Peptides against a protein of PDB entry 7C96. Designs and how they scored, part 27

Target 1, 73 residues: chain A of PDB entry 7C96
Amino acid sequence: PVIPDDFRCPISLELMKDPVIVSTGQTYERTCIEKWLQAGHGTCPKTQQTLTSTVLTPNYVLRSLIAQWCEAN

## One batch from the design tools (peptide; made by RFdiffusion4, then SolubleMPNN)

Design b2_p14_5_s3 (from b2_p14_5 with V3L A5E N11A)
Fold by OpenDDE base, seed 2:
Structure b2_p14_5_s3 (fold): chain B 73 residues (1-73), chain A 14 residues (1-14)
Amino acid sequence: as target 1 above (73 residues)
Amino acid sequence: DPLVERAEALAAAA
């Protein structure tokens, strides 16, 4: 079935497995955003907002929702 | 890195 847009990483456009929240509140696949940061960027890819922190917070709720969706589909 | 390139494209399209 069609993957809900909110479950796809804005960068990879694939189903997120390890979703993390950046300081702007946007969620990305960990691998994607880490590579972006390692490339020397300090902004949110989606919004272009400057990141106030490079801390990546696991989006536990989304991870669970995705897991539940995968189990049902 | 293709993922970085995709992120750059996303940023450019913002």
Scores: peptide ipSAE 0.719, ipTM 0.935, DockQ to the pose 0.902
Fold by OpenDDE base, seed 3:
Structure b2_p14_5_s3 (fold): chain B 73 residues (1-73), chain A 14 residues (1-14)
Amino acid sequence: as target 1 above (73 residues)
Amino acid sequence: DPLVERAEALAAAA
């Protein structure tokens, strides 16, 4: 089945397992964005905007939607 | 790290 684009991490391009929201509102796979931050970057990969915070907020709604999609496909 | 490289590529394309 075709994976919805919104369910894919912008970095890995894979179905997200632990989606997290950065300060710019973009969502990424936790592992991907954490590695990006650990590499010394302070910007949002997708938008290039400077992150006002390094806090990563779990996107529970998206996680649930992905889980439901996986159950049906 | 391949994932960091992919992120850098994404950033460069923005």
Scores: peptide ipSAE 0.724, ipTM 0.936, DockQ to the pose 0.937
Fold by OpenDDE base, seed 5:
Structure b2_p14_5_s3 (fold): chain B 73 residues (1-73), chain A 14 residues (1-14)
Amino acid sequence: as target 1 above (73 residues)
Amino acid sequence: DPLVERAEALAAAA
C-alpha cells in the first residue's frame, strides 16, 4: 500500500524507522539527518532554517504510529 | 554520500 507522506523521511523518501525531531520541528530518519549534520550543515533540509540545536529528539509518537501502520499493512 | 546528496537537493528546493 501507499506509504502516508507523514511517515516518509523528507530526505530518503522511505518509511521512517527511527524518526527524530530537529529544532525546527521537522522530523527525519535519524541516519539521514545525522549524515547531513556530519557533512557540516547546520540548517534544516526541508525549511532551510538554521538549527538552534543539533540535539535530535526521538519522535516516539510517530514511531508508534508507523509501527501500527506496518502491522496493519 | 547519496543521502547527503538527497538532503542537499531537498534544501535546494526549499
Scores: peptide ipSAE 0.721, ipTM 0.935, DockQ to the pose 0.910
Fold by OpenDDE base, seed 1:
Structure b2_p14_5_s3 (fold): chain B 73 residues (1-73), chain A 14 residues (1-14)
Amino acid sequence: as target 1 above (73 residues)
Amino acid sequence: DPLVERAEALAAAA
């Protein structure tokens, strides 16, 4: 079945396994955004807004929703 | 890194 857009990482375009929220409120796969930051970037890939913090917050709600969807599909 | 390249493409398209 088609993966819901909200469940896909904006960068990898794949189903997220470890979704994290950046300061702009956008959610990405942890691996993707960490590599972006390590490459020296300080902006949000999707919005181009400057990140006010490089702290990555696990999106547990989304992680749970994705898990539930995977079990049903 | 291909993931960084994809992120750069996403940023460029914003």
Scores: peptide ipSAE 0.724, ipTM 0.936, DockQ to the pose 0.926

Design b2_p14_5_s4 (from b2_p14_5 with V3L A9E N11A)
Fold by OpenDDE base, seed 5:
Structure b2_p14_5_s4 (fold): chain B 73 residues (1-73), chain A 14 residues (1-14)
Amino acid sequence: as target 1 above (73 residues)
Amino acid sequence: DPLVARAEELAAAA
């Protein structure tokens, strides 16, 4: 079935397994955003806003929703 | 890295 847009990482375009929230409120797959940061970038890929912090907060709610969707599909 | 490249594409489209 078609993966809901909100469940896909803006970078990899794949179903997120470890979604994390950046300071701008956008959510990405952890590995994707970590690679972006490690490459020396300090902005949010989606919004181009400067990240006020490099802290990545697990999006547990989304992770749960994705897991539920996967179980049903 | 291909994922970084994709992120750059996303950023360029912002």
Scores: peptide ipSAE 0.695, ipTM 0.930, DockQ to the pose 0.935
Fold by OpenDDE base, seed 1:
Structure b2_p14_5_s4 (fold): chain B 73 residues (1-73), chain A 14 residues (1-14)
Amino acid sequence: as target 1 above (73 residues)
Amino acid sequence: DPLVARAEELAAAA
């Protein structure tokens, strides 16, 4: 079945396994955004907004929703 | 890194 857009990482375009929220409120796969930051970038790939913090917050709600969807599909 | 490259594409399209 078609993966809901909200469950796909904006960068990898794949189903997220470890979704994290950046300061702009956008969610990405942890591995993707960490590599972006390590490459010296300080902006949000999706919005181009400057990140006010490099702290990555686990999106547990989304992680749970994705897990539930995977179990049903 | 291919993931960084994809992120750059996303940023360029914003």
Scores: peptide ipSAE 0.702, ipTM 0.931, DockQ to the pose 0.927
Fold by OpenDDE base, seed 3:
Structure b2_p14_5_s4 (fold): chain B 73 residues (1-73), chain A 14 residues (1-14)
Amino acid sequence: as target 1 above (73 residues)
Amino acid sequence: DPLVARAEELAAAA
């Protein structure tokens, strides 16, 4: 089945397992964005905007939607 | 790290 684009991490291009929201509102796989930050970057990969915070907020709604999609496909 | 490299490519395309 075709994976919805919104369910894919912009970095890994894979189905997200632990989606997190950065300060710019973009969502990434936790592992991917953490590696990006650990590499010394302080910007949002997708938008190039400077992150006002390094706090990563779990995207529970998206996580649930992905889980439901996986059950049906 | 290949994932960091992929992220850099994404950033460069922004």
Scores: peptide ipSAE 0.699, ipTM 0.931, DockQ to the pose 0.940
Fold by OpenDDE base, seed 2:
Structure b2_p14_5_s4 (fold): chain B 73 residues (1-73), chain A 14 residues (1-14)
Amino acid sequence: as target 1 above (73 residues)
Amino acid sequence: DPLVARAEELAAAA
């Protein structure tokens, strides 16, 4: 079935397995955003806002929702 | 890195 847009990483466009929230509130796949940061960027890819922190917070709710969706589909 | 490239494309489209 069609993967909900909110479950896809804005960067990879794939179903997120380890979604993390950046300081702007956007969620990305951990691997994707870490590579972006390691490449020397300090902005949010989706919004271009400057990140106030490089801390990546696991999006536990989304992770659970995705897991539930995968189980049902 | 292809993922970084995609992120750059996303940023450019913002």
Scores: peptide ipSAE 0.694, ipTM 0.930, DockQ to the pose 0.907

Design b2_p14_6_s1 (from b2_p14_6, 7 letters changed)
Fold by OpenDDE base, seed 5:
Structure b2_p14_6_s1 (fold): chain B 73 residues (1-73), chain A 14 residues (1-14)
Amino acid sequence: as target 1 above (73 residues)
Amino acid sequence: LSVEEIEERIKSLH
């Protein structure tokens, strides 16, 4: 079945396994955004907005929704 | 994805 757009990382375009939220509210796969930040970038990949923080917050709700979707499909 | 691939993909998002 078709993977919902909200469940795919904007960078990898794959189903997220460890979704994290950046300061702009956008969600990415942890590994993708961490590599971006570690490379010295300080902007949100999707919006190009400057990040006010480099803290990555786990998106537990989305993780659960994705897990439920995977179990059903 | 490598960091290089990630950077290239991000460029294409805009």
Scores: peptide ipSAE 0.722, ipTM 0.937, DockQ to the pose 0.921
Fold by OpenDDE base, seed 3:
Structure b2_p14_6_s1 (fold): chain B 73 residues (1-73), chain A 14 residues (1-14)
Amino acid sequence: as target 1 above (73 residues)
Amino acid sequence: LSVEEIEERIKSLH
């Protein structure tokens, strides 16, 4: 079945397994955004906004929704 | 998304 856009990482375009929220409110796959930050970037890949913090907050709600979707499909 | 299309999608990852 087709994967909802909100369940795909903006970077990898794949189903997220460990979604995390950046300071701009956008959500990415942890691995993807960490690699981006490790490369020396300080902006949000999707919006190009400067990140006010490099803290990554787990998006537990989305993680649960994705897991639920996967179980049903 | 630009910036080398996000480092070429982080070099296509794994």
Scores: peptide ipSAE 0.556, ipTM 0.904, DockQ to the pose 0.265
Fold by OpenDDE base, seed 1:
Structure b2_p14_6_s1 (fold): chain B 73 residues (1-73), chain A 14 residues (1-14)
Amino acid sequence: as target 1 above (73 residues)
Amino acid sequence: LSVEEIEERIKSLH
């Protein structure tokens, strides 16, 4: 079945396994956004907005929704 | 994905 757009990382375009939220509210796969930040970038990949913080917050709700979707499909 | 691949993909988002 087709993966819902909200369940795919904007960078990897794959189903997220460890989704994290950046300061702009956008969600990415942890590994993708961490590499981006480690490379010295301080902007949100999707919006290009400057990040006010480099803290990554786990998106537990989305992680749960993805798990439920996977069980049903 | 490598860092280079990630940077290229992000560049293509805009």
Scores: peptide ipSAE 0.723, ipTM 0.938, DockQ to the pose 0.929
Fold by OpenDDE base, seed 2:
Structure b2_p14_6_s1 (fold): chain B 73 residues (1-73), chain A 14 residues (1-14)
Amino acid sequence: as target 1 above (73 residues)
Amino acid sequence: LSVEEIEERIKSLH
């Protein structure tokens, strides 16, 4: 079935396995955003806004929703 | 995805 847009990483375009939230509120796959940050970038990939923090917060709610969807599909 | 691929994809998002 078609993967809901909100469940796909803006970068990888794949179903997120470890979604994390950046300071701008956008969610990405952890591995993708970490590599972006490690490369020396300090902006949000999707919005281009400057990140006020490089802290990545696990999106537990989304992780749970994705898990529920996967169980049903 | 490699770092290079990620950077290229991000460039294309804009």
Scores: peptide ipSAE 0.714, ipTM 0.936, DockQ to the pose 0.924

Design b2_p14_6_s2 (from b2_p14_6, 8 letters changed)
Fold by OpenDDE base, seed 5:
Structure b2_p14_6_s2 (fold): chain B 73 residues (1-73), chain A 14 residues (1-14)
Amino acid sequence: as target 1 above (73 residues)
Amino acid sequence: LSVEEILERIKSLH
């Protein structure tokens, strides 16, 4: 079935498995954004805004919603 | 995805 846009990582374009929130409020797949940050980048891929922090916050709500969607589809 | 691939994807986002 068609994957909801909010459930797909802006980078990988795939259904997120471990979604994390960056300081700008955007959510990405953990592995994708970690690679970006580890490469020395300090901006949000989607918005190009400078990150005020490199801390990644797990998006547990979204993770749960995705799991529910996967169960139903 | 490699870093290069990430950069490529970002370019398509903007």
Scores: peptide ipSAE 0.413, ipTM 0.867, DockQ to the pose 0.788
Fold by OpenDDE base, seed 1:
Formats: C-alpha cells, structure tokens, sequence
Structure b2_p14_6_s2 (fold): chain B 73 residues (1-73), chain A 14 residues (1-14)
C-alpha cells in the first residue's frame, strides 16, 4: 500500500520509526535530524528556519498512528 | 543516511 506522506520523514522519505518534532513544528526521523544537528547545522531542513532550540520532542501521536496504519496494512 | 546524503535530499526539498 501507499504510505501517507505525513508518515514519511522529509529527509529519508521512509516510514518514520521514531518521529521527533523540532522547534519549528516539523517532524523528522530521529536519526536523520540528529545527524544534521551533530554536523553543526542549526536550521530546519524542510523550512530552513533557524531552530530556537535543539531539543527534539517525541511525536507519540504520530508514532501511534503509524503503528495503527502498519497493523491495518 | 550520511550527512552528505541528507544535504543532497535537502536540495530537492527547496
């Protein structure tokens, strides 16, 4: 089945396993965004906005939705 | 994905 766009990481384009929200509100796969930040970047890949914080917040709602979708498909 | 691959993907986002 076709994976909903909202369930794919903007960077990896794969189904997210550990989605996290950055300060701009965008969600990415944790491993992808952590590598970006560790490389010294302080902007949101999708929007190019400067991040006000490097704190990554787990998107538990999305994680649950993805899990439910996977069970049904 | 490597950092280089991430940079390449970002180019396609904008």
Amino acid sequence: as target 1 above (73 residues)
Amino acid sequence: LSVEEILERIKSLH
Scores: peptide ipSAE 0.409, ipTM 0.867, DockQ to the pose 0.791
Fold by OpenDDE base, seed 3:
Structure b2_p14_6_s2 (fold): chain B 73 residues (1-73), chain A 14 residues (1-14)
Amino acid sequence: as target 1 above (73 residues)
Amino acid sequence: LSVEEILERIKSLH
């Protein structure tokens, strides 16, 4: 089945396994955004906005929705 | 994904 766009990481374009939210409110796969930040970047890949924080907040709701979708498909 | 690949993907987002 076709994976919903909201379930795909904007960077990897793959189904997210560990989605995290950045300060701009955008969600990415943890491994992708961490690599981006570790490379010295301080902007949101999707919006180009400067991140006010490098804290990554787990998106538990989305993780649950993805899990439910995977179970049904 | 490498950093270079990430940069490439980002370019396509904008």
Scores: peptide ipSAE 0.407, ipTM 0.866, DockQ to the pose 0.834
Fold by OpenDDE base, seed 2:
Structure b2_p14_6_s2 (fold): chain B 73 residues (1-73), chain A 14 residues (1-14)
Amino acid sequence: as target 1 above (73 residues)
Amino acid sequence: LSVEEILERIKSLH
């Protein structure tokens, strides 16, 4: 089945397994955004906005929604 | 994805 756009990482374009929210409010797959940050980048990949923080917040709601979708499909 | 691949993906997003 077709994966909902909101469930796919903007970078990998794959179903997110560990979605995290950056300071700009955008959500990415943890591994993708961590690699970006570790490379020394301080901007949001999708919006190009400067990150005010490098803290990554787990998107528990989205994680749950994705899990529910996976169980049904 | 490697860092290099991420960079390439970002380029295509903008």
Scores: peptide ipSAE 0.399, ipTM 0.865, DockQ to the pose 0.922

Design b2_p14_6_s3 (from b2_p14_6, 8 letters changed)
Fold by OpenDDE base, seed 5:
Structure b2_p14_6_s3 (fold): chain B 73 residues (1-73), chain A 14 residues (1-14)
Amino acid sequence: as target 1 above (73 residues)
Amino acid sequence: LSVEEILERIQSLH
């Protein structure tokens, strides 16, 4: 089945397992964005906006939606 | 994904 765009990490293009929200409101796979930040980057990969914070907030709602989608497909 | 791969993907997004 076709994976909904909102369920795919903008970087990996794969179904997210541990989605996290950055300060710009964009959501990424934790592993992807952590590697980006650890490399010293301070911008949002998708929007190129400067991150006001490097705090990553788990997107529990999306995680749940993805899990439900996986169960149904 | 490696950092290099992330950079490559970013370039394709913009």
Scores: peptide ipSAE 0.351, ipTM 0.843, DockQ to the pose 0.891
Fold by OpenDDE base, seed 1:
Structure b2_p14_6_s3 (fold): chain B 73 residues (1-73), chain A 14 residues (1-14)
Amino acid sequence: as target 1 above (73 residues)
Amino acid sequence: LSVEEILERIQSLH
């Protein structure tokens, strides 16, 4: 089945396993965004906005939705 | 994904 765009990481383009939200509100796969930040970048890959914080917040709602989708498909 | 691959993907996002 076709994976909904909202379930794919903007960077990896793969189904997210551990989605996290950055300060701009965009969601990425944790491993992808952590590598970006560790490389010294302080901007949001998708929007290019400067991050006001490097804190990554787990997107539990999306994680649950993805899990439910996977169970049904 | 490597950092280089991330940078490459970003180019396709904008």
Scores: peptide ipSAE 0.332, ipTM 0.837, DockQ to the pose 0.778
Fold by OpenDDE base, seed 3:
Structure b2_p14_6_s3 (fold): chain B 73 residues (1-73), chain A 14 residues (1-14)
Amino acid sequence: as target 1 above (73 residues)
Amino acid sequence: LSVEEILERIQSLH
């Protein structure tokens, strides 16, 4: 089945396993965004907005939705 | 994904 766009990481374009939210409200796969930040970047990959914080907040709701989708498909 | 690949993907999104 076709994976919903909201379930794909904007960077990897793959189904997210550990989605996290950055300060701009965008969600990425943890490993992808951490690599970006560790490389010294301080902007949101998708929006190019400057991040006000490097804190990554787990997107539990999305993680649950993805899990439910995977179970059904 | 490498950093270079991430940059490439970002460029394609914008």
Scores: peptide ipSAE 0.324, ipTM 0.833, DockQ to the pose 0.866
Fold by OpenDDE base, seed 2:
Structure b2_p14_6_s3 (fold): chain B 73 residues (1-73), chain A 14 residues (1-14)
Amino acid sequence: as target 1 above (73 residues)
Amino acid sequence: LSVEEILERIQSLH
């Protein structure tokens, strides 16, 4: 079945397994955004906005929704 | 994905 767009990482374009929210409100796969940050980048890949913080917040709601979708499909 | 691949993806998104 077709994966909902909101369930795909903007970078990897794959179903997110560990979605995290950056300061701009965008959600990415943890591994993807961590690599981006570790490389010294301080902007949001999707929006190009400057990140006000490098803190990554787990998107538990989305994680749950994805899990539910996976179980049903 | 490697950092290089991420950069490439970003370039394609913008």
Scores: peptide ipSAE 0.335, ipTM 0.838, DockQ to the pose 0.864

Design b2_p14_6_s4 (from b2_p14_6, 8 letters changed)
Fold by OpenDDE base, seed 5:
Structure b2_p14_6_s4 (fold): chain B 73 residues (1-73), chain A 14 residues (1-14)
Amino acid sequence: as target 1 above (73 residues)
Amino acid sequence: LSVEEILQRIQSLH
C-alpha cells in the first residue's frame, strides 16, 4: 500500500522504525540522522537550519501511529 | 549518501 509521507524518513524515503525528532522539530529515522551528525553536519537536512542541539528525542507518538498503520495494512 | 543526494530525496518526498 501507499505509505503516508509523514511516515517516511526524509532521508531514507522508507517507513520509519525508530523515528526521532531533532531540535528543529523535524523527524527522521534514528540511524539516518545519526550518520548525518556523525559525518560532522550540524544542520537539519530538511530545513538546512542549524541545530541548536544534537539531542535526538524519540517520537513515540509517530512510532505508535506507524505501528498501527502497519497492523491495518 | 552525499549531501546532494539527501537534499534530492527530501525534495522528492516534499
Scores: peptide ipSAE 0.189, ipTM 0.773, DockQ to the pose 0.240
Fold by OpenDDE base, seed 4:
Structure b2_p14_6_s4 (fold): chain B 73 residues (1-73), chain A 14 residues (1-14)
Amino acid sequence: as target 1 above (73 residues)
Amino acid sequence: LSVEEILQRIQSLH
């Protein structure tokens, strides 16, 4: 089935396994955004906004929704 | 992934 856009990482284009939220409110796969940050980038890939923090917050709600979707599909 | 590749992927989503 077609994966909902909100369940896919903007970078990997794959179903997120460990979604995390950046300071801009956008969500990415943890490994993808970590690599981006480690490469020296301080902006949000999606919005190009400067990140006010490099803290990555687990998106537990989305993780749960994705899990539920996977069970149903 | 290069920066360009990342940006291209983002643009292809949604």
Scores: peptide ipSAE 0.191, ipTM 0.776, DockQ to the pose 0.261
Fold by OpenDDE base, seed 1:
Structure b2_p14_6_s4 (fold): chain B 73 residues (1-73), chain A 14 residues (1-14)
Amino acid sequence: as target 1 above (73 residues)
Amino acid sequence: LSVEEILQRIQSLH
């Protein structure tokens, strides 16, 4: 089945397993955004806005939606 | 992935 765009990480283009929200409100796969930050980048890949914080917040709602979608498809 | 590759992927998704 076709994976909804909102369920794919903007970086990996794969179904997110551990989605996290950055300070700009955008969601990425944890491992992808962590590598980006570790590489010395302080901006949001999608919006290119400067991150006010490097704290990554788990997107539990999206994680649940993805799990439900996977069960149905 | 390079910065260019990341930006390219984001552009292709949306």
Scores: peptide ipSAE 0.177, ipTM 0.767, DockQ to the pose 0.250
Fold by OpenDDE base, seed 3:
Structure b2_p14_6_s4 (fold): chain B 73 residues (1-73), chain A 14 residues (1-14)
Amino acid sequence: as target 1 above (73 residues)
Amino acid sequence: LSVEEILQRIQSLH
């Protein structure tokens, strides 16, 4: 089945396994955004907005939705 | 994904 766009990481374009939210409210796969930040970037890849924080917040709701979708498909 | 690949993906999406 076709994976919903909201379930794909904006960077990897793959189904997210560990989605995290950045300060701009955008969600990415943890490994992707961590690599971006570790490389010294301080902007949101999708919006290009400057991040006010480098804290990554787990998106538990989305993680649950993805899990439910995977179980049903 | 490498950093270069990430940048390439971002550029193609914007």
Scores: peptide ipSAE 0.320, ipTM 0.832, DockQ to the pose 0.802

Design b2_p14_7_s1 (from b2_p14_7, 6 letters changed)
Fold by OpenDDE base, seed 1:
Structure b2_p14_7_s1 (fold): chain B 73 residues (1-73), chain A 14 residues (1-14)
Amino acid sequence: as target 1 above (73 residues)
Amino acid sequence: MEEMEKHIEELQAS
């Protein structure tokens, strides 16, 4: 089945397994955004806005929605 | 990383 766009990581374009929210409100796969930050970047990949912090907040709601979708499809 | 950078470039272009 076709994966909903909101369930895909903007970077990897794959179904997110561990979605995290950055300071700009955008959500990415944890491994992807961590690699981006470790490479020395301090901006949001999608919006290019400067991140006010490098804290990554788990998007539990989205994680649950993705899990439910996977169970049904 | 190369593949990731390519995806980010495409992401920012759209």
Scores: peptide ipSAE 0.471, ipTM 0.883, DockQ to the pose 0.720
Fold by OpenDDE base, seed 4:
Structure b2_p14_7_s1 (fold): chain B 73 residues (1-73), chain A 14 residues (1-14)
Amino acid sequence: as target 1 above (73 residues)
Amino acid sequence: MEEMEKHIEELQAS
């Protein structure tokens, strides 16, 4: 079935396994955003806004929703 | 990284 857009990483376009929230409120796959940051970027890939923090907050709610979706599909 | 960069460019262009 078609993966809901909100469950796909904006970067990899794949189903997120470890979604994390950046300071702008956008959610990405941890691996993707970490690579972006490690490359020296300090902006949000989607919004291009400067990140006020490099802290990555696990999106547990989304992770759970994705897991539930995977079980049903 | 190259593939990721390409996706980001597409993302920003959307």
Scores: peptide ipSAE 0.473, ipTM 0.885, DockQ to the pose 0.719
Fold by OpenDDE base, seed 3:
Parts: C-alpha cells; sequence; structure tokens
Structure b2_p14_7_s1 (fold): chain B 73 residues (1-73), chain A 14 residues (1-14)
C-alpha cells in the first residue's frame, strides 16, 4: 500500500521508524537529522530556519500511528 | 551524504 506522506521522513523519503521533532516543530527520522547535525548544520532541513536547540524530541504519537498503520497494512 | 543532500535540495525547492 501507499505510505502516507506524513509517515515518510522529509529527508530519506522512507517510512519513519524513530521519528523525532526538532526545535522548529518539523519531524524527521532520527538517523537522518543526527547525520545532518553531525555534518555541522544548524538549520532545519525543510524550513531552513536556524535551530534554537539541537535537542531531538521523540514523536511518540507519530511513532504509534505509524506502528498501527504497519500492523493494519 | 550525497543522496541525503540531494533529497534536502529537492525538499527545500518544494
Amino acid sequence: as target 1 above (73 residues)
Amino acid sequence: MEEMEKHIEELQAS
């Protein structure tokens, strides 16, 4: 089945397994955003806004929704 | 990183 756009990482374009929220409110796959930050970037990949924090907050709600979708499909 | 950068470029263009 077709994966909902909201369930795909904006960077990898793949189904997210460990979605995390950055300071701008955008959600990415953890491994993708960490790689971006480790490369020395301090901006949000999607919005290009400067990140006020490098803290990555797990998006538990989205993770749960994705899990439910995977179970049903 | 090449593939990631490509995707980010496309992401920012949209």
Scores: peptide ipSAE 0.464, ipTM 0.882, DockQ to the pose 0.724
Fold by OpenDDE base, seed 2:
Structure b2_p14_7_s1 (fold): chain B 73 residues (1-73), chain A 14 residues (1-14)
Amino acid sequence: as target 1 above (73 residues)
Amino acid sequence: MEEMEKHIEELQAS
């Protein structure tokens, strides 16, 4: 079935397995955003806004929703 | 990284 847009990483375009929230409020796959940050970038890939923090907060709600969707599909 | 950069470019272009 078609993966809901909100469940896809804006970067990889794949179903997120470990979604994390950046300071701008956008959610990405952990691996993707970490690679971006490690490359020396300090902006949000989607919005291009400067990140006020490099802290990545796990999006537990989304992770749970994705898990529920996967179980049903 | 190249593939990721390409995806980000497309993301920002949209």
Scores: peptide ipSAE 0.471, ipTM 0.885, DockQ to the pose 0.729

Design b2_p14_7_s2 (from b2_p14_7, 6 letters changed)
Fold by OpenDDE base, seed 3:
Structure b2_p14_7_s2 (fold): chain B 73 residues (1-73), chain A 14 residues (1-14)
Amino acid sequence: as target 1 above (73 residues)
Amino acid sequence: MEEMLKRIEELQAS
């Protein structure tokens, strides 16, 4: 089945396994955004806004929705 | 990182 766009990481375009929210409110796969930050970038990949924090907040709701979708498909 | 940069460029263009 076709994976909903909201379930794909904006960077990798793959189904997210560990979605995290950055300070701008955008959600990415943890491994993708961590790689971006570790490379010295301090902006949101999608919006190009400067991140006010490098804290990555787990998106538990989305993770749950993805899990439910995977179970049903 | 090249592939990631490419994806991000595409993302920003959308």
Scores: peptide ipSAE 0.617, ipTM 0.911, DockQ to the pose 0.738
Fold by OpenDDE base, seed 2:
Structure b2_p14_7_s2 (fold): chain B 73 residues (1-73), chain A 14 residues (1-14)
Amino acid sequence: as target 1 above (73 residues)
Amino acid sequence: MEEMLKRIEELQAS
């Protein structure tokens, strides 16, 4: 089945397994955003806004929705 | 990282 756009990482374009929210409110796959930050970047990949924090907050709701979708498909 | 940079560039261009 076609993966809902909201379930895909903006960077990898793949189904997110560990979605995390950055300070701008955008959600990415943890591995992707951590790699970006580790490279010394301090901006949101999608919006290019400066991140006010490098803290990554797990998007539990989205993770649950993705899990439910995977079980049904 | 090159591949990631490419993806991000494409993301920003959209």
Scores: peptide ipSAE 0.615, ipTM 0.910, DockQ to the pose 0.752
Fold by OpenDDE base, seed 4:
Structure b2_p14_7_s2 (fold): chain B 73 residues (1-73), chain A 14 residues (1-14)
Amino acid sequence: as target 1 above (73 residues)
Amino acid sequence: MEEMLKRIEELQAS
């Protein structure tokens, strides 16, 4: 079945395994956003807003929802 | 990184 858009990483377009929230509130796959930040970028890939923090917060709720979806589909 | 940059450009254009 088709993967819900909210469950796909905005960058990789793949089902997120370790979704993390950046300071702008956008969620990305951890590996993707870490690679972006490590390359020296300090902006949100989607919004282009400057990140006020480089802290990546695990999106546990989304991770759980994705897991539930995977079990059902 | 080239592929990532391409994806991000597409993302920003959406």
Scores: peptide ipSAE 0.619, ipTM 0.911, DockQ to the pose 0.742
Fold by OpenDDE base, seed 1:
Structure b2_p14_7_s2 (fold): chain B 73 residues (1-73), chain A 14 residues (1-14)
Amino acid sequence: as target 1 above (73 residues)
Amino acid sequence: MEEMLKRIEELQAS
């Protein structure tokens, strides 16, 4: 089945397993955004906005929605 | 990282 766009990481384009929210409100796969930050970048990959912090907040709601979708498909 | 940068470039262009 076709994976909903909102369930795909904007960077990897793959189904997210550990989605996290950055300070700009955008959600990415944890491994992707951590790699970006570790490379020395301090901006949001999608919006190019400067991140006010490097804190990554787990998107538990989305994680649950993805799990439910996977169970049904 | 090259592949990631490519993906991000595409992301920003969309």
Scores: peptide ipSAE 0.619, ipTM 0.910, DockQ to the pose 0.740

